Peptides against a protein of PDB entry 5HOI. Designs and how they scored, part 1

Scores and structures below are computed, not measured.

Target 1, 351 residues: chain A of PDB entry 5HOI
Amino acid sequence: FRYMPFSPAGTPFGFTDRRYLTMNEVGYVSTVKNSEQYSITVSFFDVGRFREYHFEDLFGYDLCFLNEKGTLFGQSKTGQIQYRPHDSIHSNWTKIIPLQAGERITSVAATPVRVIVGTSLGYFRSFNQFGVPFAVEKTSPIVALTAQNYRVFSVHYSQFHGLSYSLSELGTSSKRYYKRECPLPMSLPNINSDMKKDANLDYYNFNPMGIKSLFFSSYGDPCIFGSDNTLLLLSKWRSPEESKWLPILDSNMEIWKMSGGKETTDIHVWPLALAYDTLNCILVKGKHIWPEFPLPLPSEMEIRMPVFVKSKLLEENKAILNKKNEIGADTEAEEGEEDKEIQIPVSMAAE
Unless a header shows other numbers, all headers, positions and changes below count from the first letter of the chain.
Peptide ipSAE was made for these designs. It is ipSAE averaged over its two directions, with the distance scale d0 held at 1.0 Angstrom where the peptide's residues are scored. Compare it between designs on one protein only; published cut-offs may not apply.
A fold fails the geometry check if it doesn't show the stated peptide or something in it is severely misdrawn.

## One batch from the design tools (peptide; made by RFdiffusion4, then SolubleMPNN; aimed at target 1 I255 M258 E300; failed a check: near_copy:native; its pose is not in this set)

Design b1_p8_7_s4
Amino acid sequence: EATIRPRK

## One batch from the design tools (peptide; made by RFdiffusion4, then SolubleMPNN; aimed at target 1 I255 I267 E300; its pose is not in this set)

Design b1_p13_1_s2
Fold by OpenDDE base, seed 1:
Structure b1_p13_1_s2 (fold): chain B 351 residues (1-351), chain A 13 residues (1-13)
Amino acid sequence: as target 1 above (351 residues)
Amino acid sequence: STFDKIKKAFARK
């Protein structure tokens, strides 16, 4: 295992000179290799609210976090971070994070009021939006961060205990924990079964935890989207005893339903955000599970708990087809057996 | 295509 720099919905270079550093509901940040330099572009979905901007990156930023007020960049090896407000009224700032030998910045997050840096040795560093430090805390090794307002969702990795998570609030004087290094019930990528396809190996080398993204919902609940393409939401986190992870969407099941029950290997969901009852995502077509260039327009997928079993739906539809054939409805529509869409019962689409 | 059917199902909300 190797600690890799993580950014929400970031993509690998693959065989190209371009990748997305991060993307969410606000927009997307791309980087292009140009000899020993990089050109970074910060793009937005709401072109009426925000102006696209670009700059030359001499440091090779491999970490990024985008919010409604600015973009945080980081270099995992050197410890350099830069915050760039979208508004020209506010100044850019740069800081060096002190790193020990072999330590890496593994994730960064930024809100309009906080900047957070997590490392491979479990140093959790907090700052205000101007880069003024609050505290340094030692935790288990941090592999991913996201933040909303004063709240931070952190994912930790231990070789002995696997994945854990913390949920904390960064007040002015103190850090409060709602959850502290609790077990995270997320499946890790299976190296033996899934790595038979070279494209999956490239993504695994980029992101060995398989965390495609993590974010807070519009209601302020922590969300994580893993390699299994299941969206997990942390419900009732204010009540420690009632707190539970809910599998609120199986995106592979939803693609299967929308295809009329056809198994597809070239259609992928790339998560952006959870807004109310909809997953904002990019629908990707191709060999790669991540979006290429240009970025497709976002799509909305309604959240649905995985209540249905594929095998049972296939058996029920076969039984309905057999009954129609027995009733002598000789509508010989020569539409080959491969094009028969599975009818999902309307009653199960409304709950 | 199956992708166009899926994309159209998402675009109808």
Scores: peptide ipSAE 0.262, ipTM 0.867, DockQ to the pose 0.609
OpenDDE base, seeds 2, 3, 4, 5: peptide ipSAE 0.259, 0.248, 0.254, 0.258; ipTM 0.865, 0.858, 0.863, 0.866

## One batch from the design tools (peptide; made by RFdiffusion4, then SolubleMPNN; aimed at target 1 E341; its pose is not in this set)

Design b1_p14_6_s3
Fold by OpenDDE base, seed 4:
Formats: C-alpha cells, sequence, structure tokens
Structure b1_p14_6_s3 (fold): chain B 351 residues (1-351), chain A 14 residues (1-14)
C-alpha cells in the first residue's frame, strides 16, 4: 500500500492530460498538463456568484480543496501549499509544510476560518485562513480530510487496524475531539474482484482507499462515499455512546431501481455534497467511474432518510437555533460572520 | 427531485 494524495471527488488523469483536482457543491477545479507545467482552472456552479479563473501551476499541485471563499492547493511531495481567495480583495499566500524523508501531504482542507494539512506520517497541521499556524498534532496516518467552519473530519489508515476516523473542532485555544481515531466501517476496494477491469485498476492506483469523496452535510454531519458507492452519514456524533454510521444511500441500487431494473453497470454516481435530504452528484456514463470532460451538470438525488434520523436532525437544528438566540441576547460582542440559518426543508418539517 | 433524477438516469440509458 502507498499513501496517495487525496482530494474530495478528485479524478485521475487516466489516459488524458487533464483531471479534476476536486469538486463539491461550490464548483470544480481542473488541471491540464502542458509540458512541464499545469494550467489550473477554478470553475463554479453558481456563475452569478463567482467568476471562473485560471492560473499557471509550475509546482504540479496534486491536492486541492474548494470552499465558498477560496481554493487551497497542495503539492504532496514538496509540501508546498497555496491558498487563493476567490475575491481579489484578499491576497494569495504560499507556504512550505516541512516534510520528513518519505512523508507526503496526503490531504488538505480549507474553510473560511481554517486550513488543515494531513500527512502520511499522521502529522495534522492547522492554520488560520491566512496561513498562520495554530498547532501540529501527531495522529495515525491521515488519508483524507474535509472541514466545515471549525470542524474537521479526518480519515486515518493503519495497516493493522484499517480505517479510522476523527471528528474535531479547531477552536481558537484548543482542538476538541468529538471522535478520536474511532473505527470507520467503510469497505475498502476489493482488488481481486473489482480490478478485472483496467479502468478500475487505474482508479485504485490513484485512490487506494476508494474514498470517492467526504464532506459535511448541510446539518454538519460527516459523510463519506466509498468504493462500494454507499453514502455513510455519521449520526449522533455529539453523543459518544449513541454515535453510528448510517448507510443512507446505496447509489448502485438506486440507479438500478430508477432504470426499471436494467443493466446499469456503466452508470455511476459521483458524489459532490449532501444538502438536507439531497445528494448533489454527477451522473457518469461510461467505463470510468469518474466524470470526464466536459463536466456534466450536477444532479440532485433525493435520499429517503429514516424518520428517526430526520427527527433528530430537526431537533439538533432547533437546539442550535435556540442556543444562538440565547447567546445573541446577552453578548453585544463581535460581528462574527452570520452563521446562515439552516432553513429546515419544508419536506423534512412536515414528516 | 426523484422523478427528475429518474428521467436523467433513463436518458443516460437511451
Amino acid sequence: as target 1 above (351 residues)
Amino acid sequence: KRKEFAERVKKLLA
């Protein structure tokens, strides 16, 4: 096994000169090989909110994370990272992450308030959005990261223990763990069965963990989409004893049902995000399980969440709203960015 | 949502 650079919903080059570095609900980042350099394009699904931009990459960025405020790039071998705000008001910044011999950056994540770097040796490095370091922590080897606001979902791998995950909050003074290196019940790619097709071997070589993407839901729940095309959601993570992974979607089964029971072996779901009860995804047709160029328009797939999960998400959102209203009454203090009211979808409020 | 998704899947199978 080798640690490979991971980015959410990133695609391999395959036999092409181009790939997606990352994609999510905000947009998609592509890179094209041009001799010894790369041309990177940052594209957005909401063309009215953001302007597409491109730049020449002389470093060969192989890591990327896109958020609503900017794009984080990383080079897994050199340790270079670059943050590029989408606006022209904030400056780009570059930093070199110190790497040990054979250490690689395996994943990067960025929120409007945090930058996170994870490595193959399990160094977890945290920064603010301006690249000012907070801390370095030693964990099990990190294979994937995602972040939302102050929260980080990290996936770890051990040859002896398999996959684990952590869920942490990066406050101003300290890191809090909600979950620390707990077992992750995600199926790994089956080399013997799935690698009979050359296209699957190419993808496995790019992404040995088979993690197509990981993200936080709109409710702030960690989500992971593995090689089995099952969307797992971490429920009840605030309650250590009650926390569990829920298989909320088998995408292969749902495509099969939607086809009317036809063969759907050439149709694939490529996950972007989970917004409420809707998986935002790319529908891919072809031999490759990943989207090619041009990128198809995103599709919304409705998820039939169990009533118990819906009710809990509603209760948690109400409790968050009530706490915000209580705290907002007593402290005159700082204009922190308005944590957008998570509007409870009418469909979930009526059940 | 579900109907639209099913229509997209059907279009890909055509």
Scores: peptide ipSAE 0.384, ipTM 0.919, DockQ to the pose 0.529
OpenDDE base, seeds 1, 2, 3, 5: peptide ipSAE 0.379, 0.377, 0.380, 0.381; ipTM 0.917, 0.917, 0.918, 0.913

## One batch from the design tools (peptide; made by RFdiffusion4, then SolubleMPNN; aimed at target 1 I255 K285 E300 E341; its pose is not in this set)

Design b1_p15_3_s3
Fold by OpenDDE base, seed 5:
Structure b1_p15_3_s3 (fold): chain B 351 residues (1-351), chain A 15 residues (1-15)
Amino acid sequence: as target 1 above (351 residues)
Amino acid sequence: DELFKKIEEKAKRKV
């Protein structure tokens, strides 16, 4: 196992010279390799609110976090971090994070009020938006971070214990835990089954945890989207005894429903954010499970707990068709087996 | 791909 730099919805280079460092509801950050340098572009979905900007990256930033006020960059090996406000009112700042031998920055997060750096040795470093340090805490190895306002959602990995998570609040004087290294019920990528396709191996080497993204919902609940394409939401986290992960969307099931019950292997959901009752995402067509260039316009998928099984829906639809044939309704059953759209009940179809 | 366009239209019509 190797700790890799993680950024929310970041994509690999693959065989190209370009990738997305991160993307969310605010926008997307791309990097292009030009000889020994990188050109970084920070793009926004709301072009009326924000102006796209670019700069030359001499450090090779491999970590990124975008928020409504600025972009945090990090270099996993050197410990270099840079914060760039989107406005020209606030200055950019740069800092070196001290790393031990073999230590890597594994994830970074930034809000308008906090900057967080997590490492492969489990160093959790907190700063204000100006890069003034608050504290250093030693945790289990950090593999992913996201933050909203003062709250931080961290994912940890142990070879012995698998995935865990923490939910904390970074006040002015102290860190409060709502959850501290609790078990995370997310499946890891299955190397033996999924790696039969070279494209999945490339993604696994980029992101061995299979965490496509993590974010806070618009309601401030921690969300994670794994390799199983299921969106998990942490419900009732303010009540430690009542807190539970809810599978609020099976994106593979929703694609299957929207297709009229056709099995597809080349349509993928790439998560951006959860806004109210909708997953903001990129619909990806192709061999790779991640978006290529140019980035398609975002799509919205309504959240729905996976209550239905494909096999039962297929059986019910066969039973409805057989009953229609018995009632002598002259529905010309044209013989083409392959093209019959499964009538998914409107209550089950994502309208 | 017509199937992809159909899925994309269904997923975008909620905006």
Scores: peptide ipSAE 0.309, ipTM 0.859, DockQ to the pose 0.639
OpenDDE base, seeds 1, 2, 3, 4: peptide ipSAE 0.307, 0.303, 0.305, 0.308; ipTM 0.862, 0.857, 0.856, 0.858

Design b1_p15_8_s1
Fold by OpenDDE base, seed 2:
Structure b1_p15_8_s1 (fold): chain B 351 residues (1-351), chain A 15 residues (1-15)
Amino acid sequence: as target 1 above (351 residues)
Amino acid sequence: DPIFERIRKAAARRK
């Protein structure tokens, strides 16, 4: 296992000279490789609220976090970080994070009030929005970070314990834990089943944890979207004994429903954010599970707990088809069995 | 692709 730099919804280069460093509900950050340098572009979905900007990157930033006030960049090997406000009123700042031999920055997060840096050795470093340090804490190795306001959701990895998570609040005087290194019930990528497709190997080498993204919902609940394409939400996190992960969306099941029950292997959900009761996402068509260039417009999927079994829907549709054949109702033309739309119950259909 | 356009229409942002 190798610790790789993680950014929310970041994409690999693949066979191209360009990738997305990060994307969320605010926008998307792209980088293009030009010989020994990179050109970074920060783009926004609300073009009326924000202006796109670009700059030359001589450091090769491989970590990024975008918020409504600025963009945080990081270089995993050198320990350099840069914060760039979107406005011209606030100054950019740069800092070098001290790294031990072999240590890497694995993830960065930024809110309008906090900057967080996590490392492969489990150093958790907190700063204000101006790069003034608050604390350094030693945790289990950090593999992913996200933050909203003063709250931080961190994912940790141990070879012995697997995946864990923490939920903390970075107040002015102290760090409070709501959850501290609790087990994370997320499925890891299965190398043996999925690696028969070269495109899955490239993504696994880029992101061996299979965490496509993590974010806070609009209500401030931690969310994670893994390689199984299931959206998990941490419910009741204020009550440690009542807290549970809820599978609030199976995106493969929702694609199957929206297709009329067709098996599709070339349509993928790429998660951006959870806004109220909808997953903001990119619908990706192609061999790669990640969006290419240009970025499609975001789509919205309603959250629905996966309480229905696909096999039951297929059996019900077979029973309806058999009854139609027995009643001698004019079956319109032999559209091949592959073209017959499955009748999805109205309660399950997207209205 | 008609299937992709159907999914895209179903997952269109509710205005």
Scores: peptide ipSAE 0.324, ipTM 0.868, DockQ to the pose 0.762
OpenDDE base, seeds 1, 3, 4, 5: peptide ipSAE 0.324, 0.322, 0.323, 0.321; ipTM 0.871, 0.874, 0.870, 0.870

## One batch from the design tools (peptide; made by RFdiffusion4, then SolubleMPNN; aimed at target 1 I255 M258 S259 K262; failed a check: near_copy:native; its pose is not in this set)

Design b1_p19_4_s3
Amino acid sequence: SAKTVDAKEKIQEIMKEEE

## One batch from the design tools (peptide; made by RFdiffusion4, then SolubleMPNN; aimed at target 1 S259 K262 M301; its pose is not in this set)

Design b1_p23_7_s3
Fold by OpenDDE base, seed 2:
Structure b1_p23_7_s3 (fold): chain B 351 residues (1-351), chain A 23 residues (1-23)
Amino acid sequence: as target 1 above (351 residues)
Amino acid sequence: MTDYEKVKQALANAKPARKKLKL
């Protein structure tokens, strides 16, 4: 296993000279390799609220976090971080994070009030929005970070214990834990022998945890979207004994429903954010599970707990078709190859 | 219409059902 730099919804280069460093509900950050340098573009979905900007990157930033006030960049090997406000009124700042031999920055996060840096050795470093340090804490190795206001959701990895998570609040005087290194019930990518032939091998080399993204919902609940394409939400995290992970969306099931019950291998959900009861996402077409260029317009997918079993839906639809054919058997309707679109009952598509 | 176009259109036509999921 190798610790890789993680950014929310970041994409690999693959066979191209360009990738997304990060994307969310605010926008997307792209980088293009030009010889030994990179050109970074910060783009926004709300073009009326924000102006697109670009700059030359001589450092090779491989970490990024975008928020409504600015963009945080990081270089995993050198420990350099840069914060760039979207507004020209505020100055950019740069800092070097001290790294031990072999240590890497694995993830960065930024809110309008906090900057967080996590490392492969489990150093958790907190700063204000101006890069003034608050604290350094030693945790289990950090593989992913996200933050909203003063709250931080961190994912940790141990070779012995697998995935764990923490939920903390970075006040002015102290860090509070709501959850501290609790087990995370997310499936890791099963690198079975057959994945070696998958066009997505490059993705798992880029992101061996298969965490496509993590974010806070609009209600402030931690969310994670794994390689199984299931959105997990941490419910009741304020009550330590009542807190649970809820599978609130199986995106593969939803694609299967919307395709008329067809198994598809060329449609993928790429998560951006959870806004109320909708997953904001990119609907990806093609062999790669990640979006290419140009970025498609975002789509909204309604969250639904996966209560239905495909086999039962297929049996029920066959039974409905057989009943329709028994009632319609008095008309010799020619056996045209009517595309047997499984009519998913509107009631099952609305629960 | 491709399956991608069908899914994209279904998502665009889906009115967010304001069922407050009591999380």
Scores: peptide ipSAE 0.461, ipTM 0.805, DockQ to the pose 0.731
OpenDDE base, seeds 1, 3, 4, 5: peptide ipSAE 0.455, 0.459, 0.457, 0.460; ipTM 0.806, 0.805, 0.807, 0.804

## One batch from the design tools (peptide; made by RFdiffusion4, then SolubleMPNN; aimed at target 1 M258 K262 K285 M301; its pose is not in this set)

Design b1_p24_3_s2
Fold by OpenDDE base, seed 2:
Structure b1_p24_3_s2 (fold): chain B 351 residues (1-351), chain A 24 residues (1-24)
Amino acid sequence: as target 1 above (351 residues)
Amino acid sequence: VYIPDGYKSKPDPSSRKKIEELLK
């Protein structure tokens, strides 16, 4: 295991000269390698509200966080960070984060009011939107960050304890914890099963934790999307005793339903955001589990708790088909059994 | 169906005033 720079929904280069540094509901940030430099483009889904812009990157930014007011960039090895407001009225600023020998920035987050930097040694650094520091604290090693307003969702990794999470609020005078280094019940990538495909190995080398993205929902609840393609939402986080992770979407199950019960091993969900009861995502078709270029239009997927197991649905559908065939035995139509659309029970479409 | 928890805190009045001052 090695600490890798994490950005929400960031993609690897693979065999290409280009990748997405980050993407969410606001837009997507691309980087293209041009010899010794990079060209960065900040693109938006709402082209009426925002104007696409680009700049030359001489530092090789490998960390990014996009919000509605600006983009935060970071270089994991050098400790350089840059904040670029989308509005030209506000100046860009650059800062060097002091790093110890072997320390890396592992994740960065930015809101209109806070900038957060997390490191492989567990240094949590907070700033205002102008790069003025508030505090430095020592936590367990940080592997991922997201933030909304004053709230920060951090994911931590320990070789002894696995994944943990914190939920905190960065007030003006102090940090408040709602959750502090609590166990995170997310599955890590299974090297033995998942790494049989070269594309999965490339992604694992880029993101060893398999965290495709993390964000706050439109309702301000922490969300995480792991390598198991399950969307987890932290419910009741204000009540320490009642707080729980809810598996609100099995995206593999939903793709299987949308396909009429066909095996769709080449269709992948790439998470962007949770808006109300819909996962905003990119549907990816191909060998790679991440979107390539050009970026497809975002899709919406309704959240549904996985109440039913695929195997039981297949058994129930076979039982329904067998009953229909027992009742319909008089019609000679030998048409091939393979392409019969699996009738998804109407009850699963209505919840 | 989950019940959203994000809206149950009124932002700290100090945080709200600063948000309102920054939105102006």
Scores: peptide ipSAE 0.038, ipTM 0.445, DockQ to the pose 0.025
OpenDDE base, seeds 1, 3, 4, 5: peptide ipSAE 0.032, 0.019, 0.034, 0.032; ipTM 0.601, 0.440, 0.514, 0.622; seed 3 fails the geometry check

Design b1_p24_6_s2
Fold by OpenDDE base, seed 5:
Structure b1_p24_6_s2 (fold): chain B 351 residues (1-351), chain A 24 residues (1-24)
Amino acid sequence: as target 1 above (351 residues)
Amino acid sequence: SELEERKKKAEEERKKIFQEVIDR
């Protein structure tokens, strides 16, 4: 295992000179390698609200976090971070994070009020939006970060204990934990099963944890999307005894339903954000599980708990087909199978 | 209901977007 720089929904270069550093509901950040330099472009989905901009990157930024107010960049090896507000009224700032020998910045996050840096040695560094430091805390090794307002969702890795998570609030005077290094019930990529395609090996080398993205929902719940293409939501995190991870979407099952029950191996969901009851995502067609260039328009996928087993749906559909054949009724009644999928009430997310 | 009709329309739009991705 090697600690790799993680950014939400970031893509590898693969065999190309370009990749996405990060993407979410706000937009996407791309980098293009040109000889020894990089060109970074910050693009937005709402082209009426924000203006696309680009700049030359001489540092080779490999970490990125995009929000509605600015973009945070980081260089995992040198410890350099840069914050760029989208509005020209506020100045860009740069800082060097002190790193020990072999230490890497593994993830960065930024909100309109906080900047967070996590490292492979478990240093958690917090700043305000102007780069003024609050604190340095020593945790288990950090592999991923996201943040919303004052809240931080952190994923940790231990060789002995596997994946854990923390949920914390970064007030002005103190850090509060809602969850502190609790077990994360996410499956790691299975090298033996998943590496049959060269494209999966390239992605594993880029992201050994298989975390495609992590974000907060529109209701402020921590979400994570792993290599199994299942969206997990942390429900009831304010109540320590009631808090649980909910599998709110199996995107492979949704693709299978949308294809009319056909096995598709070339269509993939790339997660952006969870807005209310819809996963904002990119539908990717091709050999790679990640979006290429140009970026397709975002799609929406309704969240649905995977209550149905694919085998039962196949048996039920086969039974319906057999009954139609026995009755000789050419009634193309699109009995829209009311997929009695238990929609998670919006209220279960917000509590 | 108006809610069921909106859900049905959103599902038809998702199926259309999915088909457009398959046909690319």
Scores: peptide ipSAE 0.021, ipTM 0.565, DockQ to the pose 0.132
OpenDDE base, seeds 1, 2, 3, 4: peptide ipSAE 0.017, 0.007, 0.021, 0.007; ipTM 0.467, 0.372, 0.576, 0.372; seed 1 fails the geometry check

## One batch from the design tools (peptide; made by RFdiffusion4, then SolubleMPNN; aimed at target 1 I267 E300 E341; its pose is not in this set)

Design b1_p25_3_s1
Fold by OpenDDE base, seed 4:
Parts: structure tokens; sequence; C-alpha cells
Structure b1_p25_3_s1 (fold): chain B 351 residues (1-351), chain A 25 residues (1-25)
């Protein structure tokens, strides 16, 4: 087993000189090999909101995370990271992450307020958006990261225990854990069954964990999309004893149904984001399970949200609306996010 | 409720059309 650099929805080079470093609901980052250097392009789905930009990469960035404010790049072997704001108001910054012998950066994540770096030795490094360090923590080996606002979803791997996950919040003064290295019930790629097709072997060598992407939903729930093409959502994560992974979509089954029961073995879902009850994704046709160039237009797949997820979402939206209405009166409401346990009324559980 | 149901139906329709398009290639 080798720790490979992971980025959300990143694609391998395959037999080409180009790949996607990452993609999500904001856009997609591509890299092209140009002799000893790379050319990186940051492209956006909302061309009216954002301007596409490119730059020459002399370092060979193999890690990337895109958000609404900027792009984080990383080089897994050298420990170099670079943050590039999309606007010209903020400057780019570069930092070297100190790595031990054989250590690799395995994943990076960035929000408008936090930068996170995870390594193959389990170093979890946190920064603000300006590259000011907050903390260094030692965890189990990190294989994937995503973040939304102050929240971080991390996936860990142990040769003895398999996959685990953590969910944490990176406040100004401290890190809070909602979940700490809990078992992740995701299937690993089956080398013996799936590797009979060369295209699957190429993808396995690029991503041995088979994690196509991980993200937070529009409601702040951790989501993961594995090699089995099932979208898992972490429900009730605020209640440690009630937290569970929900298989909210079998994408292969849903494609099959929507085809009218035709053979769809060459049609693949590539996940971008979950917005409410809709998976934003790329539909891919062909031998490769990942999108090639040019990138197809994103598709919207409806998810049948479990009733229990839908009710909690309505309550969280009411709580957000009520807080917005209270802040409209008195200016001095302290930042005490008391995560009050939202009790789901028993009456909404029966529909 | 009805507007959300219509929006879902339209999403499902567009997705099914895209699957049909891909199956014709």
Amino acid sequence: as target 1 above (351 residues)
Amino acid sequence: AAARAAARAEKRKRFAERIAELLSL
C-alpha cells in the first residue's frame, strides 16, 4: 500500500498529459504537463461570477482544493503549499510544510477562513486563510480532507483498523471534535474483481482508497462517495450516539432506473457536490470512470433524502432564519453558537 | 409543495434525457 495524494474528484492522467486536480460545485482545476513544468487552469461553472485564470507550475502540484474565494495547491513530496485567491484584492502566499523522511502531504482543504493540511504520518496542520498557523496535531494517517467554513471532515487509514473518520470544528481558540477517528463503513476497492479492466487498475493506482470525492452538503453534513458509487451522508453528527452513515444514493441503480432498465455499465457518476436533495455530478460515458477533456456539463441527480434528514434540515433552516431575525434588532449578540440539540417533533417522523 | 414537486420532476426529466443521450452515443 502507498499513500497517494488525494483531492476531491481529482482524476488521473491515464495515458494523457492532462488531468483534473480537483472539481466541485464552484469549478474545476486542470493541469497539463509541459515538459518539466505544468500549466494549471482554474475554471468556474459560474462564468459570470468568476474569471478563469491560469499559471505556470514549476513545482508539480498534485494536491488541490477549490472554494469560492481561492484555490489551495500542494505538492505531496516537497511539502510546498500555495493559496491563490480568485480576486486580486488578496495576495497569493506560499509555505513549506515540514515533512519527515518518507512523509507525504496526502490531502489539503481550504475554506474562506481555514487551510488544512493532512499527512501520511497523521500530522494535521491548521492555518487561517492567510497561512497563519493555528495548530499541529498528531492523528492516525490522513488519506482525505474536506472542509466547509470552520468544519473539517477527515478520513484516516490504518493497516490494522482500515478506514476511520473525524469531524472537527476549528474555532479561533480551539479544535472541537464531533467525531474522532470513528469507523467509516465504506467499502474499499476490490482489487480482484474490479482490476480485470485496465482502466480500473489505473484509477486504483491513482486512488487506492477509491474515494471519488468527499464534501459537505449545503446543510453542513459530511458526504463521501466511494468506489461502490454509493453516496454516504453522515446524519445526526451533533448527537454522538445517534450519528449514522446513510446510503442516500446508489448511483448505479439510479442510472439504471432512469435508463428504463437498459445496460448502463459504461455510464458513470462523478460526484461534485450535494445541494439540498440534488447531487451535482458529471455523467461520464466510456471505459474510464472519470471525466476526460473537455469536461461535460454538470448534471443534477435527485436524491430521495431520508425523511429524518429532511425534517432536521427544516429545523436547522428555521433556527438560522430565527437567528437572522434576532440579529436584526440588537447588535451585540455574542458568537456563542450553542449547538442546541434540535429535537425533531415526533409528528414529522411518520410521513 | 407543488412548486418543489414540479422542480424535482423537471430535474428527473432532464437527468433521464441526459442518460438517454449518453445511451445513444
Scores: peptide ipSAE 0.508, ipTM 0.921, DockQ to the pose 0.523
OpenDDE base, seeds 1, 2, 3, 5: peptide ipSAE 0.503, 0.505, 0.505, 0.506; ipTM 0.919, 0.918, 0.919, 0.919; seed 2 fails the geometry check

Design b1_p25_3_s3
Fold by OpenDDE base, seed 5:
Structure b1_p25_3_s3 (fold): chain B 351 residues (1-351), chain A 25 residues (1-25)
Amino acid sequence: as target 1 above (351 residues)
Amino acid sequence: SAARALRREEIRRRLAKRIAEMLAE
């Protein structure tokens, strides 16, 4: 197993010289390879609030986190991090994170008040927005981070225990845990089933955990979007005994429903953020499950508990069609095999 | 509220339209 650098909704290069380092509700960060250098562009969805900016990257930043005040960059191998405020009032700062032999920065996160660095050895490093260190903690190996205000959602990996998560608050003097290395009920990518498409192998090599993104909702709940295209939300996390993961959206099912039951295997959801009761996302068509260039406009999907299984609905619809054909068999009309739109039950269409 | 229902309906309408456009490409 190799620890890969993770950024929320980051995309691989694939066969191109460009990729997204990260994207969320604020905007998207792209990098373009130019010989031995990279050109980074920080773009925003709210063009009235923020001005797009670019710079030359001599370090090859492979980690990124975007917030409303700035962008954090990291280089997984060298340990270099850079914070760039979006405004011209605050100065950029650069720091080198000390890494042990074979250690990698696996994820970075930044809020307007905190910078967090996680490593493949499980070093959790916290800083203020000016790069002043608070503490270093040793945890299980960190594979993903996100943060909102003072709160951090971390995903950990163990070869023996699989995925776990922590939810912590970084106060001025102390770290508080709401959850500490609890089991994360997310499926890992299945190499044997999904590797039939070269595009899936490329994505797996880029992100072996299959975590497309993780974020906090607008209500401050931890969210994770895995390779199964299900949005999980951590509910009631303030009450340790009542806390549970809720599958609040099966995005493949929702796309299939919204198509009228058509084949939608080439339409993919790329998650950005959860705002109230809607997933902000990019809809992607094609072989790659990630957005290419130019970035399409974001779409909204309503969150819904997955009550129905697509396979069962398809079997039930086939059984209904077969019964209709058995009753209608006396009329010789060779009506062609038109792509029989799967009638979504009226109960599912009216919701 | 009626306003929330209308917003949800509009979200679904936009999503369905975008998917239909993508399927026609």
Scores: peptide ipSAE 0.631, ipTM 0.949, DockQ to the pose 0.752
OpenDDE base, seeds 1, 2, 3, 4: peptide ipSAE 0.629, 0.630, 0.630, 0.630; ipTM 0.949, 0.950, 0.949, 0.949

